Peptides against a protein of PDB entry 4N3Y. Designs and how they scored, part 88

Target 1, 83 residues: chain A of PDB entry 4N3Y
Amino acid sequence: ETRDQVKKLQLMLRQANDQLEKTMKDKQELEDFIKQSSEDSSHQISALVLRAQASEILLEELQQGLSQAKRDVQEQMAVLMQS

## One batch from the design tools (peptide; made by RFdiffusion4, then SolubleMPNN)

Design b2_p24_3_s3 (from b2_p24_3, 14 letters changed)
Fold by OpenDDE base, seed 2:
Structure b2_p24_3_s3 (fold): chain B 83 residues (1-83), chain C 83 residues (1-83), chain A 24 residues (1-24)
Amino acid sequence: as target 1 above (83 residues)
Amino acid sequence: as target 1 above (83 residues)
Amino acid sequence: MEEIEKIFAELQQQLEAARAQLAA
């Protein structure tokens, strides 16, 4: 009968809405995960870039050290030869 | 009347199912995106890590070279002073 | 002195190579 059909459809509708709500919740969680993961990855990549930059600075310092060492050696050699 | 209620509920059910299907599709797309993005990020981070490691090795080599050069110079200076 | 100059020249070359590698 129609009355029984109504009750059946009401149940089906409740079930569909429950599934929809669950799926929407899952979707939202995935979106949140994507956002957080993107931020984490960005942060990690930025940290690695900064580390690379620090390495470059160290290389520059080494270059300066080399140049100074060369000058010091040359000066010492000159003193030795003139003594 | 009950008959009209049936028709209304049938429409609502169809609409709910349509929305559910759409949301499920969107969820699937997000899952696929997460998977692909995770792989891409993993590869990028791995590459940066390897690059950083290579840089560290080079820096260590340069530091060692500088120390060795200093020792070599000192030895040569000693020879010069003794000659 | 030439030998000393060579030592530093080699180190300088290594440094430049390292910078190139870092920039790559």
Scores: peptide ipSAE 0.072, ipTM 0.595, DockQ to the pose 0.751
Fold by OpenDDE base, seed 1:
Structure b2_p24_3_s3 (fold): chain B 83 residues (1-83), chain C 83 residues (1-83), chain A 24 residues (1-24)
Amino acid sequence: as target 1 above (83 residues)
Amino acid sequence: as target 1 above (83 residues)
Amino acid sequence: MEEIEKIFAELQQQLEAARAQLAA
């Protein structure tokens, strides 16, 4: 019966539309997640890079101090042996 | 006393070395973390992109189906009204 | 004195290694 066929097809159309909307929503959510994750990761990496750079500065300072200490110790040893 | 000075400086040198090693370790850990995090994020993003692409394909299929269904319904309605 | 010299040698090596690592 034609009327029944129309009703069935209308239902199918509505169902398809529902699925379409759901899929579009899912797609958007994934895109949003990717964007957010990327931004978060980028910020996190940047922060860690800055921390690493700070550590490098400290390391350089320690190297300078260590070198100076070495020289100072050597001088003192020379004095000790001289006396 | 010279001997005492030498001992003190030796201690300072050892302490500095300890701090140096610690700092180097910290730096390495940070670098390792950055590398790992970046790789993890990259893989994660890639996976999500693929998922999004799959959704896109599904969306296109649904759109095609929806369009076809719409046409079919319209045809059936025309027949119904004609009868 | 020998012990002190050993300490200095070890520290020098560590410093050089650290510098190399930072430069790499």
Scores: peptide ipSAE 0.049, ipTM 0.453, DockQ to the pose 0.089
Fold by OpenDDE base, seed 5:
Structure b2_p24_3_s3 (fold): chain B 83 residues (1-83), chain C 83 residues (1-83), chain A 24 residues (1-24)
Amino acid sequence: as target 1 above (83 residues)
Amino acid sequence: as target 1 above (83 residues)
Amino acid sequence: MEEIEKIFAELQQQLEAARAQLAA
């Protein structure tokens, strides 16, 4: 009868709302995870880029040092050969 | 009366289920996004890490080469000065 | 002197290769 139907529908509604609440919570957690993960990845990538840039600077310094060393060696060799 | 209550509850149940379905779909999309994003980020980070490591190894080799070259030059200069 | 120049030439070549690798 109608009264029993009301009770059944009330139960179903509570169950549906419980599932909705759970799913909404899960969704929020996923969104939070995505946000945090994106920030972490961004920071990690930025750090790797800076590391690469530091390596480039070091390479440039090494090249300059090598060039200077070459000049110094050549100069010293010239002095030695002239003596 | 009870009949009107039944109709109201049926509507509310349909609305709740519609929202549940929507939220579940959104949740699934977020899960799919996380999975895909994680794979993409993992590959990108791995590639950058390998690149950085290769650069560091090369830099170390160059530094060692420079040190060796310096030693070799000094040795050669010593020989020349002794002659 | 030729040997010294050879050493530096090789190192310079390696440096250029390194830069190319970093730029890639």
Scores: peptide ipSAE 0.070, ipTM 0.584, DockQ to the pose 0.777
Fold by OpenDDE base, seed 4:
Structure b2_p24_3_s3 (fold): chain B 83 residues (1-83), chain C 83 residues (1-83), chain A 24 residues (1-24)
Amino acid sequence: as target 1 above (83 residues)
Amino acid sequence: as target 1 above (83 residues)
Amino acid sequence: MEEIEKIFAELQQQLEAARAQLAA
């Protein structure tokens, strides 16, 4: 009886160890996924932020251009009225 | 000629304004995308972190169980040797 | 001339509104 108990416990230990190793692997995979996902997301967001900023610059340029164009048109209108 | 110049400039202004509006829209879309992506990523990462932590807890439990089982087996082996 | 001035006024208004929105 005692011998059988020992063998049973040994089996239980082996089973537990197998589960332990599996769980450790699963944990590592999750950690790796998190890291990779975060890096990818961060990279993507950074790129999008840059693009947004580029758009802002373009808007500023357009504003300046429009202001100048307005002045130019007004000058032309003045000429037109004088002719 | 002056009249034609005025009309040309007016067209240029309209075109610039159209581009301005388009650019503003594009910027907004980018900002919206960034926000949504960040939220989605954050949510996903949080979930995965929780899962990883759950695995860690399980690992600790298994380790404790294994240690206890080992002690139990050793005790049984001692009994076996005495019998 | 009045119509032209109106066009520019509208454009200026749109531009200013856009800038305000971007700044927010």
Scores: peptide ipSAE 0.050, ipTM 0.452, DockQ to the pose 0.050

Design b2_p24_3_s4 (from b2_p24_3, 11 letters changed)
Fold by OpenDDE base, seed 1:
Structure b2_p24_3_s4 (fold): chain B 83 residues (1-83), chain C 83 residues (1-83), chain A 24 residues (1-24)
Amino acid sequence: as target 1 above (83 residues)
Amino acid sequence: as target 1 above (83 residues)
Amino acid sequence: MAEIEAIFQELQQRLEEARELLQS
């Protein structure tokens, strides 16, 4: 009876340790994934934000440029008319 | 001797199960973190897509404005040249 | 006339640069 208990407990312990090892491995993989993913996502999103901001600034400048160009063209046409 | 083995194995099993439970909890927390992080990233990307779309609309408007202005000026210059 | 054309050419170039940035 006691010997049977020993054998049973030995099996249960092996099973528990195997599960623990597997779970620890999974946990480590998740930690590694988080580390890599966090770095990648941070850089990617930051780059996209910077590009978006840069394009918006350029577009605003283009709006101003177009308005100014219209004025400049009018001035040039006036010069042509006076020539 | 055998009875002592039983007691030792019971303790070892309890220790293994306790560690397993803790590790499983940690793993679950990591999975939850990954899920939340993914959702946050998705949200940020969606917002960036909307900004890009707004920029595209503005860019098209500027292109149309420029093209129209150029045509108008060309017509005016043609008149001036004929005068 | 050349000056007027240059004005529009410059704006078009800047617009293309902005488009390239947005689409990159």
Scores: peptide ipSAE 0.230, ipTM 0.742, DockQ to the pose 0.823
Fold by OpenDDE base, seed 4:
Structure b2_p24_3_s4 (fold): chain B 83 residues (1-83), chain C 83 residues (1-83), chain A 24 residues (1-24)
Amino acid sequence: as target 1 above (83 residues)
Amino acid sequence: as target 1 above (83 residues)
Amino acid sequence: MAEIEAIFQELQQRLEEARELLQS
């Protein structure tokens, strides 16, 4: 009876350790993934932010430029009419 | 003695299962973290996409405005030349 | 007339530069 119990427990222990090893491996892979993903995402998002900011500044300047150009053109037109 | 082996194996099994439970918990927490991080990154990227789209719309509006301004000036100049 | 054209040409150039940035 006890001999059979020993064999059963040995099997259960092997199974538990196998599962533990697998789970530990999976955990490590997740940790590695998180580290890499965080670095990559941070870099990509930062680049996108910088591009977005630069674009917005340029467009605002273009808006002002267009308005100013219209005024300048009208001024030049007035000069031409006077000549 | 087999009885002593049983007791030892029972202890080892309990220890293995405790470690397994802890590791499984840690793994689950990492999976939850990855899920949350992915959602957060997705939200940031979506926001940046919207900003870019808004900029593109503004750019096209500016292009149309510029083209129209050119046409208007050309028409005005044509009138001046005819007068 | 040349001066007027230059004004719009400059703006068009700047607009194209902005487009390139947005499409990069």
Scores: peptide ipSAE 0.230, ipTM 0.744, DockQ to the pose 0.884
Fold by OpenDDE base, seed 5:
Structure b2_p24_3_s4 (fold): chain B 83 residues (1-83), chain C 83 residues (1-83), chain A 24 residues (1-24)
Amino acid sequence: as target 1 above (83 residues)
Amino acid sequence: as target 1 above (83 residues)
Amino acid sequence: MAEIEAIFQELQQRLEEARELLQS
């Protein structure tokens, strides 16, 4: 019967729209999560990179300093030997 | 007319289902993106951690080198002072 | 000799600073 068919279709439509609304909400939440997560990760990684770079520069300077110190010490010892 | 109402509802239902299908697909893509992004971030962070650890190892090596150099110089100085 | 000691003391200080940075 057509009348019964109308009622069935109305129910199905309501169900579909409810699912659609929920799914759209879920999608939005995922998008929001992605945005927040991306920002957090970016900040964390950037901080780690900066720390690593600073450390590496300092280590390089220390290596150079050690080499220079060895040379300086040799010179000082030479002076002492001559005195 | 009921017949016309049936046809209208059928169309609306089709449209709703099409939108739902698309939205569900989009949601799935976002979930996949989150998974991939998380893995990528994890790999980046892990690499940075290893980089930092390498720096720590180098620092300790420099410390050893410095300590050894200091000892060597002290020994040489002692010999020189005794001669 | 004091000068030599100063050289190593400076390097040690710098090394400690580097260690602090790595530990931060």
Scores: peptide ipSAE 0.230, ipTM 0.743, DockQ to the pose 0.877
Fold by OpenDDE base, seed 3:
Structure b2_p24_3_s4 (fold): chain B 83 residues (1-83), chain C 83 residues (1-83), chain A 24 residues (1-24)
Amino acid sequence: as target 1 above (83 residues)
Amino acid sequence: as target 1 above (83 residues)
Amino acid sequence: MAEIEAIFQELQQRLEEARELLQS
């Protein structure tokens, strides 16, 4: 019967719209999560990269400093022997 | 009339389901993106951990080198003082 | 002699600073 069909379709439409609203909300929450997570991760990773780079430069300078110190010490010892 | 109402509701239901399918697809893509982004971030962090470990190894080598150099100089100076 | 000690003390200080950076 056509009347029964109308009522059935009305129910189906309401159920579809309810699912749509729920799914749209879920999608929005995921978008918000992605935005926040992206900002947090980017900030953290950037900070770690900068620290790593600074450390590597400092360590290279220390290597050079150690080599120079060895030379300087030997020169100072030579001066002491000559005095 | 009832027949016209049936046809209208059928169209509305189809439109609602089309929107639902599209939104569900978008949601799935966001979930997939989150998964991929998480893996990418994990890889970056792992790489940074390896860099930090390499720096720590170098630092320990420098410490050992400095300590050894200092001991060597002290021994040389002791010999000079005894002579 | 004091100058030699100063050289190593300076390097040790710099090394400690590097260690602090790596541990931060």
Scores: peptide ipSAE 0.231, ipTM 0.743, DockQ to the pose 0.872

Design b2_p24_4_s1 (from b2_p24_4, 14 letters changed)
Fold by OpenDDE base, seed 2:
Formats: structure tokens, C-alpha cells, sequence
Structure b2_p24_4_s1 (fold): chain B 83 residues (1-83), chain C 83 residues (1-83), chain A 24 residues (1-24)
């Protein structure tokens, strides 16, 4: 009886070790997934930010150009009205 | 001649103002889009982080539980071997 | 018995582990 109980416990111990190892592996996989997902998201966000900033710069340049053109027109009108 | 030139410049000025206003509007829309997109991405990332952390906690609990079970089995084996 | 209790613990943990694995 005792011998049989020992054998059963030995089997349970092996099973526990296997489950523990699997759990540790699953944890590692989760950590790897989080890391990879975070990096991917970060790259995507960075790309979007860069694109948006490029567009913003272009818009600012256009805005400045148009403002300058407006000023030039006003200046020319003043010249004509004074001549 | 001068009068005609003034009229032309006045038209050009109106066109410049219209373009300027449009450019400013476009810039504002871009800024709004960036802000909204950034907030959305931030919320999504935060949600993913929370979910991942919850999973990690559960894995740690399982790991601890299995380790405890392993120890309990080992203790019972020792008792049986000594009796 | 102690053996039965341990077996029950393993079963519960295995179930929870499988549930968590489904989230990956």
C-alpha cells in the first residue's frame, strides 16, 4: 500500500514538473508577444508621426508663402495708388 | 491703365486670402487628426498593456500554485518513505 | 485524502492554465 502510494506520488511529481515547465514557457511567450507587439505599435506610431510632421511642415511653408504673396500684392497696390 | 491694374491686384488679393484661409483650415484638420489618432493609439496600447499584465499575474499565480503542489507532493513522499 | 486534494488542485490549475493559453 505504501509502495503504491509512493509510486503514485512520483507520477504526480513528474506531472507537476511538466506543468510548471509549461507555465514558465507560456509566460515567456506572453512576454515575447508583448515586447514584439509594443515594438510594432511604436514603429507604426512613429511612422505616422513622421508623416504627419512632414505634412505639417509643408502646410506651414504654404501658409507662409501665401502670406508673403498677400503682402506683396498689398505693397504693389500701395505703389499703384501712390503713382 | 493704373485703374485696371488695381482691379487685377484686388482680385489677386481676394484669391490669396481664400487660399490662405484654406491652408489654415487644412492645417487645423491635420492637427486635429494627429491629436485624435494619438489618443486612440494611446488608449489601445494601454488596454493591451492592462490585458497583458492581467495575464501575467494569472500565470504567476498558477506557477506558484504548481510549485506549492510540487512541494506538498515531495513532503508526502518523505512522510511515506519514513513510515 | 491528501492525494485526492492534490489531484484536485492539479485539475483546477490545469483548467485555469488552459483558459489563459486561449488568450494568447
Amino acid sequence: as target 1 above (83 residues)
Amino acid sequence: as target 1 above (83 residues)
Amino acid sequence: SILQQIEQIFQELQQRLEELRSLL
Scores: peptide ipSAE 0.050, ipTM 0.418, DockQ to the pose 0.086
Fold by OpenDDE base, seed 1:
Structure b2_p24_4_s1 (fold): chain B 83 residues (1-83), chain C 83 residues (1-83), chain A 24 residues (1-24)
Amino acid sequence: as target 1 above (83 residues)
Amino acid sequence: as target 1 above (83 residues)
Amino acid sequence: SILQQIEQIFQELQQRLEELRSLL
């Protein structure tokens, strides 16, 4: 009968609404997690890039030092050959 | 004396070489880590985005279902009021 | 000679450094 049908449909609406709210919350949590994960990854990568750049600077300094040492050794060897 | 100076400089070169090799290895490890971390993060984010999109589709379907159910309830209530 | 050995070591280091830079 019609009245019972209306009551049934109202129950179905409430059930669907509950499921909708749950799903919307889950979606929002996923989006928030993605955002946070991306930010964390970005910060981590940036930190590692900075460390790599620092190492590169050290390598360049070592290269320059080695070049200077080579020149110094050549100079000293020239003195030896002339003595 | 000159010969001793040459020996000293050779030692300094060897020491610098060892440090250079170490630094280069460290730099490479950092770069490899950044690459791997970025790839892992990218895959993780992509997976979560796909999951969020699936949830969004479900939400849209539920919203449409709720709208239809609301219309059905309204129709049944109209019948009740007319009886 | 000692000089040749030093030059070889330095050249190898420079080569490795450039190879690493090329990967960036």
Scores: peptide ipSAE 0.043, ipTM 0.439, DockQ to the pose 0.030
Fold by OpenDDE base, seed 4:
Structure b2_p24_4_s1 (fold): chain B 83 residues (1-83), chain C 83 residues (1-83), chain A 24 residues (1-24)
Amino acid sequence: as target 1 above (83 residues)
Amino acid sequence: as target 1 above (83 residues)
Amino acid sequence: SILQQIEQIFQELQQRLEELRSLL
């Protein structure tokens, strides 16, 4: 019967619309997730890089200071040994 | 006494060398950590990007299919309603 | 029939949709 067929198609159309809406929502959620994940990772990486750089600078300063101290001690020792 | 001063300076020199060695080791460990962390993060980010892209492609295919199905149903309904 | 074809399309798409949701 034509009427039965029409009703069946109407139901199928509603189902199609529901699935389409769900798919569109899922796509948007994926895009949002990617954006947020990227931002979070970027922030974390940047923070870690800055922390590492700060530590490296401190280490370089300490190395320089210790090297100078070593040289100073050696110079003093040389003077004492020659006196 | 000069001898006592020399011995004190020798001890200070050893201490300076020990600290310098430790600082150099710590710097190397930091560099290694940064390198490894960067590589790991890069790989993880790349993998996540590829996964997200694959999902997006699938979603686009599904949306296209559902949209076409919707149009087909609507067309069939129109024919039936006019008959 | 056209109805059967449409039903098949929906079934296939629904299955693929569920697979995709597992990735999110």
Scores: peptide ipSAE 0.051, ipTM 0.419, DockQ to the pose 0.086
Fold by OpenDDE base, seed 5:
Structure b2_p24_4_s1 (fold): chain B 83 residues (1-83), chain C 83 residues (1-83), chain A 24 residues (1-24)
Amino acid sequence: as target 1 above (83 residues)
Amino acid sequence: as target 1 above (83 residues)
Amino acid sequence: SILQQIEQIFQELQQRLEELRSLL
């Protein structure tokens, strides 16, 4: 009887150890996942920021150019009307 | 002849204005996109962090519980063997 | 019994473990 109880407890101990190892593994996998996800997001955001900045610069240049073109056209119109 | 030139310039001016408005619209859309993308990413990362923290706490509790269970089993085994 | 108590502990831990796995 006692022997049977001991054997049962030994089995339970083994099961506990197995579960512990499994949980530790799961923990590690979760930590790795979080790290990877964070890095991926960071890189993605950085890329988007750079792309946006480049686009903004281009747009500003285009707007400036268009504004200048308007002024030039208006000036030429004035010259023609005054002639 | 001059009248024809004026009409041409007027058309060019209208075209320039149209392009300017279009570029300004494009700029605004880009800015909105960047803002939205950044907010989305930020929220996503924050959610991931919270999730990770919750998981960490749970894992620690589980590990502690398992360790305690092991000790309890070992203690009971000792009692049984000493009886 | 002591064994039943231990079994209950393991059952609870296993349940929590499954909950954790659901977070992955």
Scores: peptide ipSAE 0.050, ipTM 0.419, DockQ to the pose 0.086; fails the geometry check

Design b2_p24_4_s2 (from b2_p24_4, 15 letters changed)
Fold by OpenDDE base, seed 4:
Structure b2_p24_4_s2 (fold): chain B 83 residues (1-83), chain C 83 residues (1-83), chain A 24 residues (1-24)
Amino acid sequence: as target 1 above (83 residues)
Amino acid sequence: as target 1 above (83 residues)
Amino acid sequence: SIVEEIEQIFEQLQQQLDALRATL
């Protein structure tokens, strides 16, 4: 009868609303996760870039040292040849 | 003596070169890692975005269904009140 | 009936919802 139908629909409506709320929550959590994940990745990559840059600086310093050492060796060899 | 100095410098030069090569390798590995990590993160985030969009579509469908159900309940309630 | 139609709609939506949540 009509009353039973109304009650049934009311129940279904309540259930649908519950599912809607759950889905809304899930969506929000996913969006938050994406945001956080993106930020974390960005920070990590930035840190790695800085590390790479530090390595490059060290490399340049080593190159300079190597060049100087080479010059020094050449100078000493020249002295030796004169001996 | 001069010969000893030359030999010492040659050793130092060799050691410096070894360190240089090691640093170059480390730098390259780091750059490769950054590149790969960035690509992986990009793909993952893109996939998550698609999932979020799917959730949003579903949410909209649920909202529509809920609205319809509400209207139907209201209609049935009106019929009941007329009884 | 209206009830039956709504039930069908909700069943379909529930299936989609479950499938989506399974992938989260």
Scores: peptide ipSAE 0.025, ipTM 0.439, DockQ to the pose 0.027
Fold by OpenDDE base, seed 2:
Structure b2_p24_4_s2 (fold): chain B 83 residues (1-83), chain C 83 residues (1-83), chain A 24 residues (1-24)
Amino acid sequence: as target 1 above (83 residues)
Amino acid sequence: as target 1 above (83 residues)
Amino acid sequence: SIVEEIEQIFEQLQQQLDALRATL
């Protein structure tokens, strides 16, 4: 019986070690997930910022074009009134 | 013909204004999306970090418990060997 | 007995492991 008790305790100790090892692995996986998620989000946001900047450039070009078009229309109207 | 040219230019001007207005709206929507996405991601990451911290605490407790269990098992084994 | 005390320790460890898994 004494021998059996020793064997039982040894088994429980091995089980505890296995569980601890698994828990350490799970923690590492969580940390890896957080890191990956953060990097993905950062890259996505950066890409969207670049798209916003492209839109800003296009907007500025449209504004300049509109200003020119307005001037052209006004000039043509003046010509028409003189005719 | 001059009148026709003026009318054409007026149409183009109106079209340009419409496009500009649409582009401004699209830009604003993109900025709003970026802001919302950033806030959501930040909050999610913060929550995950807190969970990781909780896991760290539990892991430390498990390690301490395992060390104690190991000592107890060893002591019991010694007692059993003496019996 | 000491054996029962050790078993109690392992039960406590199991509870903590379950809590940790729930956290993940």
Scores: peptide ipSAE 0.025, ipTM 0.438, DockQ to the pose 0.145; fails the geometry check
Fold by OpenDDE base, seed 1:
Structure b2_p24_4_s2 (fold): chain B 83 residues (1-83), chain C 83 residues (1-83), chain A 24 residues (1-24)
Amino acid sequence: as target 1 above (83 residues)
Amino acid sequence: as target 1 above (83 residues)
Amino acid sequence: SIVEEIEQIFEQLQQQLDALRATL
């Protein structure tokens, strides 16, 4: 009966090891997935940041252009008033 | 002719303003998109982190169980050797 | 911990986004 108990424990040990291996694999795959996902998100956000910065530069240029156009119109109106 | 110049400049001013408004809107939409995307990614990653932590806890429990099972087998083997 | 490292990456990303919002 003691021998039977040992055999039972050996089976339980094998089963526990199988579960351990599976869990370790699943954990590693999950970590890899999260890492890849985070890197992809980081790259995507960086690209969007650059795009936003380009738009901001354009905005500043347009604002300056608008201000200049306004000044030009005012100057031309002054010329008309003097004629 | 001066009047024509003023009218032209007024048109240019309107066009510049339209471009400015469009650019400002596009910039805001881009900022909103980046914000939403980052929040969504953060939530998803948080969920995955919790899942990984749960798996890690299970792994530790299984490792402890495996160690105990190994010890039990060794103990039973010792009993057999003494019989 | 890989989990902690990933959390740090997201924290850095959030900081970058916050900085961007502050400059816009």
Scores: peptide ipSAE 0.030, ipTM 0.419, DockQ to the pose 0.024; fails the geometry check
Fold by OpenDDE base, seed 3:
Structure b2_p24_4_s2 (fold): chain B 83 residues (1-83), chain C 83 residues (1-83), chain A 24 residues (1-24)
Amino acid sequence: as target 1 above (83 residues)
Amino acid sequence: as target 1 above (83 residues)
Amino acid sequence: SIVEEIEQIFEQLQQQLDALRATL
């Protein structure tokens, strides 16, 4: 009986060690996932920021173009009315 | 000819205004998306960090428990062998 | 008994491990 009890305790200890090792692995995987997710998010946001900046530049160009076009149309209408 | 040119310019001006308005809308939507995405990412990462911290605490407790259990088993085996 | 006390320790550890795994 004592022999059987000792063997049982030895098995339980092995199982506990296995579970600890698995838990350590799971923890590491979680940390790796968080790190990767954070990096991916940073890259995504950076890309969107660049796109927003490009859009801002285009908007400014269009605003300038529109203002000039408006002036040109007004000038040409004046010429037409005078002719 | 001049009349036709003026009409063409007026059409171009209308098109430019339409494009400008669309671009302004697109820019605003992009900015809103970036802001929302950034907030979502921050919340997600924060939640994962908290989970990782909880896991770390549990792991430390388990490590301590396993060490103690190992010592206890060894002590009990010694007692059993001496008995 | 001695064996029962040790078994209780392992049961507690197992419960904690299961809880952790469920949260991961």
Scores: peptide ipSAE 0.028, ipTM 0.434, DockQ to the pose 0.105

